# Peptides against a protein of PDB entry 3V4O: the designs that were tried, part 117

Target 1, 234 residues: chain A of PDB entry 3V4O
Amino acid sequence: DQPLAKDKVALLIGNMNYREHPKLKAPLVDVYELTNLLRQLDFKVVSLLDLTEYEMRNAVDEFLLLLDKGVYGLLYYAGHGYENFGNSFMVPVDAPNPYRSENCLCVQNILKLMQEKETGLNVFLLDMCRKRNDYDDTIPILDALKVTANIVFGYATCQGAEAFEIQHSGLANGIFMKFLKDRLLEDKKITVLLDEVAEDMGKCHLTKGKQALEIRSSLSEKRALTDPIQGTEY

## One batch from the design tools (peptide; made by RFdiffusion4, then SolubleMPNN)

Design b2_p19_8_s1 (from b2_p19_8, 14 letters changed)
Fold by OpenDDE base, seed 3:
Structure b2_p19_8_s1 (fold): chain B 234 residues (1-234), chain A 19 residues (1-19)
Amino acid sequence: as target 1 above (234 residues)
Amino acid sequence: EEEEEEEEELEEKLGLQPL
């Protein structure tokens, strides 16, 4: 039977104009391109750029209010980030240098809150570096996650590695988005789709040995971004 | 220092910037 979504909601965040960190370029274009694609997939999309810590927290809170039982939730982030002890941290544009976990948003905390909403699918697409932040010795004590078997992480890079943007002739794109956009509309289980993106990205000579897509999933059903919304008579 | 400069030069030549 074809899986159905109760609704489909996405929050896209692109941080590029950092105050205390190197400025980025790709998040602007990548958020725009992904917004257009997800709208074609009937997602309700909120796209935001250059968020402060306060604004990011508010955006996540508002996103969570749109989630409910059976809703597909997708969070995309492009910007600076780090990973400590298996926890991913998104860096706001007003984060200090060095930044710490208290200045950042923990993705796994967002996942916990999404699970409490009994969502049908939780997708995280994280276009950020995953290096350890040596200035942050905080071991986050996270509450135990529920076993929901509806979680997919697409990491733009491997653990401990960097993700890159390519600048050519005044255009900048994230390497992850460069390949993701070509397959995102395909009617495939989301993990299968991301695996194909990983293969495409693996052929990129610029990032061979420097960046590779990592898929982390617990997805027991054939859920796709193309899944129809309940109540839509086709 | 020299290795960091060589990596930066290579990244600049390739037009790569880490996120």
Scores: peptide ipSAE 0.332, ipTM 0.702, DockQ to the pose 0.421
Fold by OpenDDE base, seed 2:
Structure b2_p19_8_s1 (fold): chain B 234 residues (1-234), chain A 19 residues (1-19)
Amino acid sequence: as target 1 above (234 residues)
Amino acid sequence: EEEEEEEEELEEKLGLQPL
């Protein structure tokens, strides 16, 4: 039987105009492209750019209010980030230099809150660097995750590595989004879709040996972004 | 064609920036 979503909700955050860190370019176009694609997949999409810490926390809180039992939740982030001790941190535009975990949003904490909503699917697409932040030695105490078997992480790069954007003719795209956009509408299990994106990215000579997609999943059902919303006739 | 592809590849390489 075809899996059904109760609803489909996405929060897209693109941070580029940092105050104390290098400015980025790709998040603008990448958020726009992904917004259009997810809307074609009948997601309710909230897209936000250049969020402060306060605004990011509020956006996540509002996103969580839209989640409920059986809802598909997708969080996309493009911007500066880091990974310490297996925890992913999204950096707000007003973060100090150096930034620390207290200034950032922990993705695994968001996942925990999504699990409390009994979502049908939790997808994280993280287009950020995964290097360790040497200025932050804080070990976050994360509560144990529930066994929900509905979690997918698409990391734009490997652990400890950088993610890149390409600038061409005045436009910039993230390497991850460059390949993701070509397959996102395919009716495939989300982990299969991302695996194909990983293969496409692996053929890119520009990022060979520098950036590779990492898929981390616990997904026991054949769930796709194309899954119909319950009560809708297509 | 090959020169244009090499030039595009070079421009893309020059435009590669870390996030």
Scores: peptide ipSAE 0.336, ipTM 0.700, DockQ to the pose 0.448
Fold by OpenDDE base, seed 4:
Structure b2_p19_8_s1 (fold): chain B 234 residues (1-234), chain A 19 residues (1-19)
Amino acid sequence: as target 1 above (234 residues)
Amino acid sequence: EEEEEEEEELEEKLGLQPL
């Protein structure tokens, strides 16, 4: 039996016009492309660009309100970020330089809140650097996550590494999105899909030895982004 | 085809920036 989603909701955040950090280009196009693809997959998509800390927190709160039992939740982030002690931090456009965890949004905290909603699937696509922030010595004490076996992380890069964008013909894409977009509509278990994206990205000579996709998952069911919404006649 | 791929690779190399 094909798994069913109660609903499918995505929050896409692209931060590029940072006040105190280098400006990026790829998040604009990447959010746009991903929005179009996820809409084809019948996701309810909220796409936002250049969010302040306040706006990011509000967007996440509103996203969480749309989640419920059996809902597929997808969070995509493109922008500056860092990873300390296995925790991923998304950097708002108004973050100070240097930024600290108190200025940023912790993805694992969002995951905890998603688990409380009893979601059917939790997907995080994080197109950001995963270098340690040496200016943040905070050791996060996170509550233990529930064993929900419905979690997938697609990291654009490996732990401690950078993620990159490329500029071609006046447009910029993240390396991750460049390959993800070609497979996102495939009817495959999301971890299998991401594994194929990882192989495709691994063939890219530009980022060989610099960037590689990392998949972290606890997914016991054959869940796909193509899974139909319950009660919808197709 | 090889020249176009090389040009695309060069343009991509020129545009490679860390996030």
Scores: peptide ipSAE 0.338, ipTM 0.702, DockQ to the pose 0.414
Fold by OpenDDE base, seed 1:
Structure b2_p19_8_s1 (fold): chain B 234 residues (1-234), chain A 19 residues (1-19)
Amino acid sequence: as target 1 above (234 residues)
Amino acid sequence: EEEEEEEEELEEKLGLQPL
């Protein structure tokens, strides 16, 4: 039987106008392009730009309220970030310099909360740097994740590496989004889709040896972003 | 054509910034 989603919900966050950190350009266009694509895939999309810590936490809370058993949840983030001890941290625009884990949103904490909703699929697309933050020595004590076999991470770059934006013809896109957008509508298992994006990105001479897509998955079923919503006649 | 491709490549390289 074709896998069905009870619903499909996405939260897209693009942070660019940082108060205490370098300003970015790509998140504006990347969030816009991804919003349009996900809407074509019948996702309910909430797209937000330049969120403070408070606003980011509220957006995540509201996103979680839309999740339920069998719902497909997708979180996209473009902005400053870091990774410490395998935990990904999204940096709000009002984060201090230096920022620490207490000022940021931990993706793995969000994942835990998504798992509690018994979602059908949890997709994280993280378009941020994955360098260690040397100013944050906090080891977050995270609760153990459940074995739900429905998790997919698409990291724009490798562990310890940077993700980049490229300015072409006056527009700035993240390198990840540049390639993701060309394949996102394909009816393929999400991990297969991301693997193809990884191959496309690997042909980019600009980021060769600097940025490569990393896929982390426990997805045991053939789930796609194109999967129909239950109760919709096609 | 090759000069335009090199110029585009140079512009792209100049536009490459870390997130």
Scores: peptide ipSAE 0.326, ipTM 0.693, DockQ to the pose 0.451

Design b2_p19_8_s2 (from b2_p19_8, 12 letters changed)
Fold by OpenDDE base, seed 1:
Structure b2_p19_8_s2 (fold): chain B 234 residues (1-234), chain A 19 residues (1-19)
Amino acid sequence: as target 1 above (234 residues)
Amino acid sequence: EEEERLKKLEEELNGLQAL
């Protein structure tokens, strides 16, 4: 008995050309590769690059409109980011220097909104740094999350650590995507899949001791990205 | 309907691609 998705929708954001912060390279290739893979998994995919705060907020709003009961929602982000008090913040390309939470998008807030849609699965793949932003002392008071038991976070790095991209090639992936792409199509529970990716990443000598995948989940069902869409032939 | 919305979003935000 295999779980079914009402639909599968993904929003992929890759920010590279920052105005006030170092430019990145990997998000371009990473978004491209992930788009191709998720397409093979029958996801409806929106892939966007170099979004301003306004554009990012609009993209998230539109993404949320595509979610409904039983829909699999996947948010991927590659770019600058930080983590304060357990909250992950995605940094738009027009963010000031220094940036603060008011300039960024809080992932946990997005999750809250996704839960309100009664989604079947909420997956966040965050390829960004998770260091504390010392210039932001805002302590957000967030509403408690619902107990939906369908949440999976794949962090490219550990709390308080940085995430890296490969610099020796102009078309190289970030470290996270380098290993994720090799397993993403496997028919496995998403947490199991990510655990295998973590093991693969752990063998990378470039980032050993510097970057390690962290999985945070409350997934009580055997849900996979390969789960078929309800009403389709499989 | 959802696919149309996705395409529109990509066009409006100058996205990479809509699938």
Scores: peptide ipSAE 0.048, ipTM 0.492, DockQ to the pose 0.017
Fold by OpenDDE base, seed 3:
Structure b2_p19_8_s2 (fold): chain B 234 residues (1-234), chain A 19 residues (1-19)
Amino acid sequence: as target 1 above (234 residues)
Amino acid sequence: EEEERLKKLEEELNGLQAL
């Protein structure tokens, strides 16, 4: 009984050339490589780099328009970010220093909107720091999520911790993508796949005690990124 | 094999910078 996707759509955002924050390098390579992998999985992929707040919001809106009942939606973000009160915030390149929630995009708000589309699967891969932003004391009040049992979060790092990239050499992957890319094409339930990535990352002594993959999921079906799109059967 | 692969990868992972 192979699960089917109505369609598969991914939005990849890599922010690296920040105006008021340290510049990054890994998002360029990570977005590029992930794009190629997801296309091999028959995802319709929109990949964007260095988005302002306005551009990010627009990209998300356009992404949501591509979602519908049964569609697999995947959002990948690489860049600066933070987490306050369990809410993840992606930082646009034009965000001020310090940034606040009103300058950023809340992932959980995006999830809420995805649920309204009755998607078949919602996957978030967040390659960003998850430290508390002390300059933002706002307690977000978000709409309650529906019980859809089709949600998977892959956090590049654990709550309250940082995610890292390699700066020693020229172009290189972030830590998360370095391990993720080796397994992403495997035909496994997405949570199982990510668990294996977590184990791989855990074997690296450089990240031990510094960065660990966290999986948060409510996935009641054996959904995989390799699931075929409906209508493409024999 | 898997351990060797990861070890090689680990050797490439240096100069970490926080995102």
Scores: peptide ipSAE 0.285, ipTM 0.694, DockQ to the pose 0.377; fails the geometry check
Fold by OpenDDE base, seed 4:
Formats: sequence, C-alpha cells, structure tokens
Structure b2_p19_8_s2 (fold): chain B 234 residues (1-234), chain A 19 residues (1-19)
Amino acid sequence: as target 1 above (234 residues)
Amino acid sequence: EEEERLKKLEEELNGLQAL
C-alpha cells in the first residue's frame, strides 16, 4: 500500500546576512530552488531568509502549529551552525560572536516537538557546518525521543566537518543543494533518495575529502516526499 | 549521462566557503 500523508508542510530557513559572522551567499538561491521543488511535491512551504533568534523561534512555533497526526514535516536550514555532542544548532543572523547554545536553535528540540504532533514523517535537511563549538561548553541534556521510526536527517556534511557553498561572482548553490535538487522529485523512499545524492556528491573530486553527505534515519516505512496527500485526487 | 552531469557540476565548483 502506498503511504499517504495527511498533509505536507515545510519550513525553509536561509540565513546569510549575519551581523557578527561571515556573510554567506548560497542560502538565498538554495531556499528559492528548494521552495519551488517542494511546491511541486505539494508541500505547503514557508520560506524565510535572514532570521533573528526571535524570528527563528517564532517561525518554528508557527511551523509546529501546522503539524498534526500524519502530516509530513520538513525542516530545511542553510546557514551557520555547529554540532555539540550530537546536537545540531542553527545560528540566527543576530547571534553574538562567539555564539552559544542559548543563542541558537537546537534541531533535536524541534524534533521532539514534532514527535508530539504525531507527524507521519519528520525530515531535516541541514546545510550547515557540524564542527564543535569550542566556545560552548554546555552539555545539552535532552529528553528521550519517542520511538516513532519516521525520522530522517540529511546532513550536508559529516559529523565534525564543514559544509561549503560555491563562491563566485554570481549566485550559486551550496554543495548540498547542488546535488539534492537533481533528485528531490524522484519517487523514492527518502533515505534511498538521499543515498543517491550522497553518491553523486562523492563523485565530485572537488569536494572529495572535504564534504560528504551523512544520512541518519529511523524510517520503518517506505515514505517518500512524493507520497500523495490523503483525500486528494491524483 | 550521469557522468556528464557530474562533470558539469565539478566545473561549476570554482570556489568554496565554509558555512
């Protein structure tokens, strides 16, 4: 039987114009292109750029309000970030230098809240660095996640590594989106799709040894971003 | 075709900046 989504909702955040950190370029294009692709997949997409901490938290709250039982939720983030003790932190544009966990949004906390909504699928696409933040010595203690078997993380890079964007005079994608966009519309289990993206990225000699996609999943059902919405005509 | 696609992508990578 074909898995069905009650609805499909995505929040896309691209932070590039940081106040106290290096400015980025790719998030603008990446968010735009991903928005277009997800809309083709019948996602309700909220796309936001250059969010302060306050705005990011509000955006996440609003996103969560759109989630309910059986809804597919997708969170995409492109910007500065770090990972401490397996927890991913998204950095708002007004974060201080150095930033700490109190200034950032913890992705795993968002996941916990998504689980409370009894979502059908939780997808996180994180186009950010995953290096340890040495200026943050806080050891996060998070509540145990529920066993929902509907979680997929697509990390643009490996644990402890950096993610990159292409830098030239024009606007271009980050490395992750450069490969992701070519396969995102494929009717495949999301983990299989991401695995193929990982292979594509691995064939690029320029990024070999610098950036590699990591997939972390607990997905017991063959769920795809192409899954139809329940009650809709096909 | 896939190899050609990837080759094209490599040619577009003319600079990298860490996020």
Scores: peptide ipSAE 0.277, ipTM 0.683, DockQ to the pose 0.355; fails the geometry check
Fold by OpenDDE base, seed 2:
Structure b2_p19_8_s2 (fold): chain B 234 residues (1-234), chain A 19 residues (1-19)
Amino acid sequence: as target 1 above (234 residues)
Amino acid sequence: EEEERLKKLEEELNGLQAL
C-alpha cells in the first residue's frame, strides 16, 4: 500500500555570512540545489539564508504552523553547528563568540514540537559540524520525546567530526549535498536512500577518514520523499 | 492559506524562495 502524505513542507536554512565566526560558501549553493529538488518532489519549500537567532526562531515557528497530522516535515540546515550530549545546535549568523546553547536552536527541541503536530514524517538533514562546544557546559534538559516511529536524521558527518566544503568550478558545495543531490529524487524509503548516499560518500577519497554520513532513524513505515500528497492525482 | 504563509515568511525574513 502506497503511503500518502497529507502535505509536504520543507524549511531550508543556510547560514554563511557569520558576524563573529568564519564565513562559509557552500550553504548558498546547497540551499538552492535542494530547493529545486524538493520542489520537483512537490514539497512546499521555504528557503532562507543568513538568519539571526530571532529570524531563525521565527522561521521555525512559522514552519511548525504549516505542519499538521500526516504532513511530511523536512528541516535542512547548512551552517555552523555543534553537538553536546547528543543534542544538535544550529548557530545563527549573529551568534556571539563563543556561542552557547541559549544563542542557538536545538534540533531536538524542534523535533519535540513537530511530534506534537502528529506529522507523518520528520526528516532532519543537518549539514554542520558535530564537534563538542567546550564553551557550553549546559546539559540540556528537554521534554521526553514521544514514540512516533517517523523520525529520520541525516547527519553530514559523524559524531565529534567536522563537515566540509568542496570547490568545483568556482562553486562550493558541501560534501553531503554533493552526493545527496544525485539520489534525492529516487523513489526509495528515505533511510534506504540516505544509506546509498552514505556509500557514495564513502567512495570519495577526499573525505575518507574525515567525513562520513550518519543516519539515525526510527521509521517503522516505508516513507519516501516521493510519496504522493493525499488528494492529488497519481 | 499555507501558500500565503510561505510567501509571508519569505517576505518577512528576506528569504530565497517560497513554493
Scores: peptide ipSAE 0.041, ipTM 0.483, DockQ to the pose 0.017

Design b2_p19_8_s3 (from b2_p19_8, 11 letters changed)
Fold by OpenDDE base, seed 5:
Formats: C-alpha cells, structure tokens, sequence
Structure b2_p19_8_s3 (fold): chain B 234 residues (1-234), chain A 19 residues (1-19)
C-alpha cells in the first residue's frame, strides 16, 4: 500500500549575491548538492541562483505550471529571509535595504497556489532566518488554506531565530544542508526523516542554542521523497 | 540590520553568517 506520486517536481532557489545585503556563500553548494540528491530521487529539478524579485516570481509561476493532481512538489530556498506573523518571506537579491513584504515572496501564498493544483505532497525546505522584520509592519491577509493534510515544512531554524552558514571556510554547506544531505535519500516518511535531521543538527556545537530545526506538518499519509512515480518501473 | 550586527559578531567568533 505504498503511496504513488504522479510526478515529482522541485524548485531550488539559492540567493547569495545580494545587492544591498550581506553576501552569502553556502547557497551555491547547497543547491548543487540538493539538486544531485533530488535527481537521484527522480525529481524533475529546476535549480536557480541569485534571482531578482521578477525572476523569483517567474520561477515560482513556472514551477506551479508543472504541478498537478498527485504531483509531489518541493520548494527549497537558501538565502536571506524573515518571518512575520507566521508567514515566511524569501528575499530576492535585488531587494532594498530594508526590505518589505512587497519586495519578497511569501511562502504561504505559494502553498495556497500549490493546494489549488491538488498536489499529492507539498514540501518546503526553508534555509533562511525566521526573525521578525521590524521594518515591515504589514500584516498580510492570506487566502484561506484548504485542509489537504499533505504539507511539510522543514525550517532550518526555529521561530524567531536565525539560520547560519560558515563563511570562513571555502565551499561549505549551510548548517541545515550539512545534515539534511546525509539523510535525504532514506526511504522514510518525510517527517520522520526531518526529525532525524533535527537530532543530528542538535549535536552541532557551532549552532547549539542558536539554531534548531523545526518541523511543521499536516501529513496524514506515509509520504516519502522516495515514493515511486506512477507508471515507472523503478 | 540587527541581524547584520549579530552576524558580524558571530562571524568574528565562529565564522558564522546569519542568513
């Protein structure tokens, strides 16, 4: 009684060369390594780096066009971000300083649109800070979500906290990806997999007390990234 | 901006950069 995906599609965005914000390093490596792993899982992967607001919005639109009933959708983001009132905002590389919600992409809005596609699974892996942006006083009025019980959020850090990368070394992963990549290919329910990643991250002395993985899920079925695509012989 | 200040401190101490 194994769940089947109609298809598996992933959009990976890594923003690092910001114009008005500190430059990052890890998104390059993180997107690359995650791309390789997801392809091994038979995901159709679109990987993009250093997107402007326009490019990010376009990428999301194109991603949504690939989604349909029963499709597994995965959105990964590595870059600057913030969280206001439970809403996650991804920051484009051309965002002003300070940035506001109008300059950014709201993940929950993307989720709503994914729900309209009747996807089989919606996974968000957000390697970004979740601190409140005090320069943005906008209270977004989001459209009501449906009860689809197929949603998983993997936050690189807990609410109100920061996520980190190591910059003094050369090619290095962000803290989240460092541990995620070791487990991603395991045939486990995605929430169980992420829970194990959380435990692994908890042993990292560099970020102990500063960064902790948070899993937010409404997943009523045993769905895994390893679930086969319907009609495939693999 | 506060995050930037914190990131600088962390970077100096541990080479960490806040996202």
Amino acid sequence: as target 1 above (234 residues)
Amino acid sequence: EEAEELAKKLAEENGLQAL
Scores: peptide ipSAE 0.371, ipTM 0.734, DockQ to the pose 0.411
Fold by OpenDDE base, seed 4:
Structure b2_p19_8_s3 (fold): chain B 234 residues (1-234), chain A 19 residues (1-19)
Amino acid sequence: as target 1 above (234 residues)
Amino acid sequence: EEAEELAKKLAEENGLQAL
């Protein structure tokens, strides 16, 4: 049978105007375009730009309040980031230089909290670098996750690698969003959709050998972003 | 098709910035 979502909620964060780090450009356009696409998919979308640590934490808290049993939750982040020991850290615009995990938001911690909400689907789209932060020697110990089989990570790049945007043009997408936006509305299992995006990205000569999409998933059902909301006409 | 065109366009552009 057709999978149904109780509701669909997305939090989109684009950080560009960093105080102590290089400024970015693409997150503005990326968040805008993704917002429009997700709204076409009947997501309730909260889109925010240039968040401080305080604001990011509040945004995540508010996002979590919108989640409940069977709800599809999608978190998109575009900005600076890093990955230490398999943990992804989103960097707020007011993060110090160098930043540490205590200054950033850990995606895996957010996932843990989402699992507690008994969501129907948890999607993370992380358009950030995944290089090791050598200035952070903290070894995180994460709590055990539940076996929910409803988790999808779409990383803009591979572990230990960088993700890129093109700053040459005034209104350019990041590399990840350039390809993601062309397929996002397709009625396909989200992992299949992302796999197709990965193949499309693989044809990009500009980033060959530098950036490649990575999919990490535990998804036992054919869940798609196009899945209708329970109680609605479809 | 569209992906190929997009890839070609991106390949012609410069100014990559790491996130």
Scores: peptide ipSAE 0.375, ipTM 0.754, DockQ to the pose 0.355
Fold by OpenDDE base, seed 3:
Structure b2_p19_8_s3 (fold): chain B 234 residues (1-234), chain A 19 residues (1-19)
Amino acid sequence: as target 1 above (234 residues)
Amino acid sequence: EEAEELAKKLAEENGLQAL
């Protein structure tokens, strides 16, 4: 049977003009291109650039209000980030140097809130570094996640590693988006699609041995970004 | 600090910037 989405909603965040951290370039183009692709897939897309902590939290809150039972939720983030004890942290543009968890947004906390909405699919595409932040020694105590078997993480890089963009040329994609955009419209299970992206990215000589896509999933159904929206005529 | 040095080196050699 063809899986159906109640609705499809995406929040895309690209942070590049940091106040206290190195400036980035790729998030601008990456968010733009991903927006166009997801709209072709009938996602309702909210795309935002250069968000402060306050603005990011508000954006996530508004995103969560659009989620409900059976809705496909996709969160994309491009910018600075880190990973401590298996928790992914997105860094707002106004974060201090050094930043700590209280200055950032924890992806796993967002996932917990998404699960409360009984979503049909939760996809996280995280184009950020995953190195340990030694300036943050806080061990978070997170609420236990529900067993929903509808979760997919696409990490632009491996645990403890960095993700990269190319800055020599004018406006170019990050390494992750460079390969993701070529396959995103394919009608395949999302984990299969990402696996193919991983193979493509593995052939990139610029980041060989430095960056590799990691897929972490608990997905018991053949869910795809191309899945039709329930109640719509095609 | 090591990451900053690495990022600078990569940017100079390959035009790469760590996120």
Scores: peptide ipSAE 0.353, ipTM 0.731, DockQ to the pose 0.411
Fold by OpenDDE base, seed 1:
Structure b2_p19_8_s3 (fold): chain B 234 residues (1-234), chain A 19 residues (1-19)
Amino acid sequence: as target 1 above (234 residues)
Amino acid sequence: EEAEELAKKLAEENGLQAL
């Protein structure tokens, strides 16, 4: 009864060199480390840094082309972001100041498209702030999502809160990745794994009371990132 | 307000940058 993946594909985006917003540092290291870990888990990984809006949209389109029935899809994003009305927006490096939804990529829109591919698992790891963008009053009209029971969101922070990186520690991870990387290879249901990461992160004195991992899932099966790929020998 | 300012200062001192 071991769950099987038809394939495993990940898109990792790290935006740090923003044109009109504060520059970040952690996405470089975070994307690198996550890439290595996911490859150990037999993911096909596409890792990209400092994407413009156009490039981000293209990357997502290409990622979607790699998805199919039963495929595990994982999207990781590290960079500036915001959340309005439950919708997560990833900010491209060329986004204006202030940015609006039309300048950004909506994660829920990507999820909808992933559902259309009949994927076996959809994992979103979002290392971004989730504060409301007061400069964007637009309420996106999103189509209703299907009930696929295969969705997991790992938010680096709580609703309405900020996610942080450490700027003065040289090559250092963001707070989320610092703890995620220690458990990512564990053979556990992805929601259980993230719950353990949440507990570990909760012990961080630097961000205690400021940043906490949030898990949002509708996962009815014991799916793990370690699940074998169908047709492969293990 | 003072608490928020203090929190910001502490964050800066610890090198925390909000994403």
Scores: peptide ipSAE 0.372, ipTM 0.751, DockQ to the pose 0.425

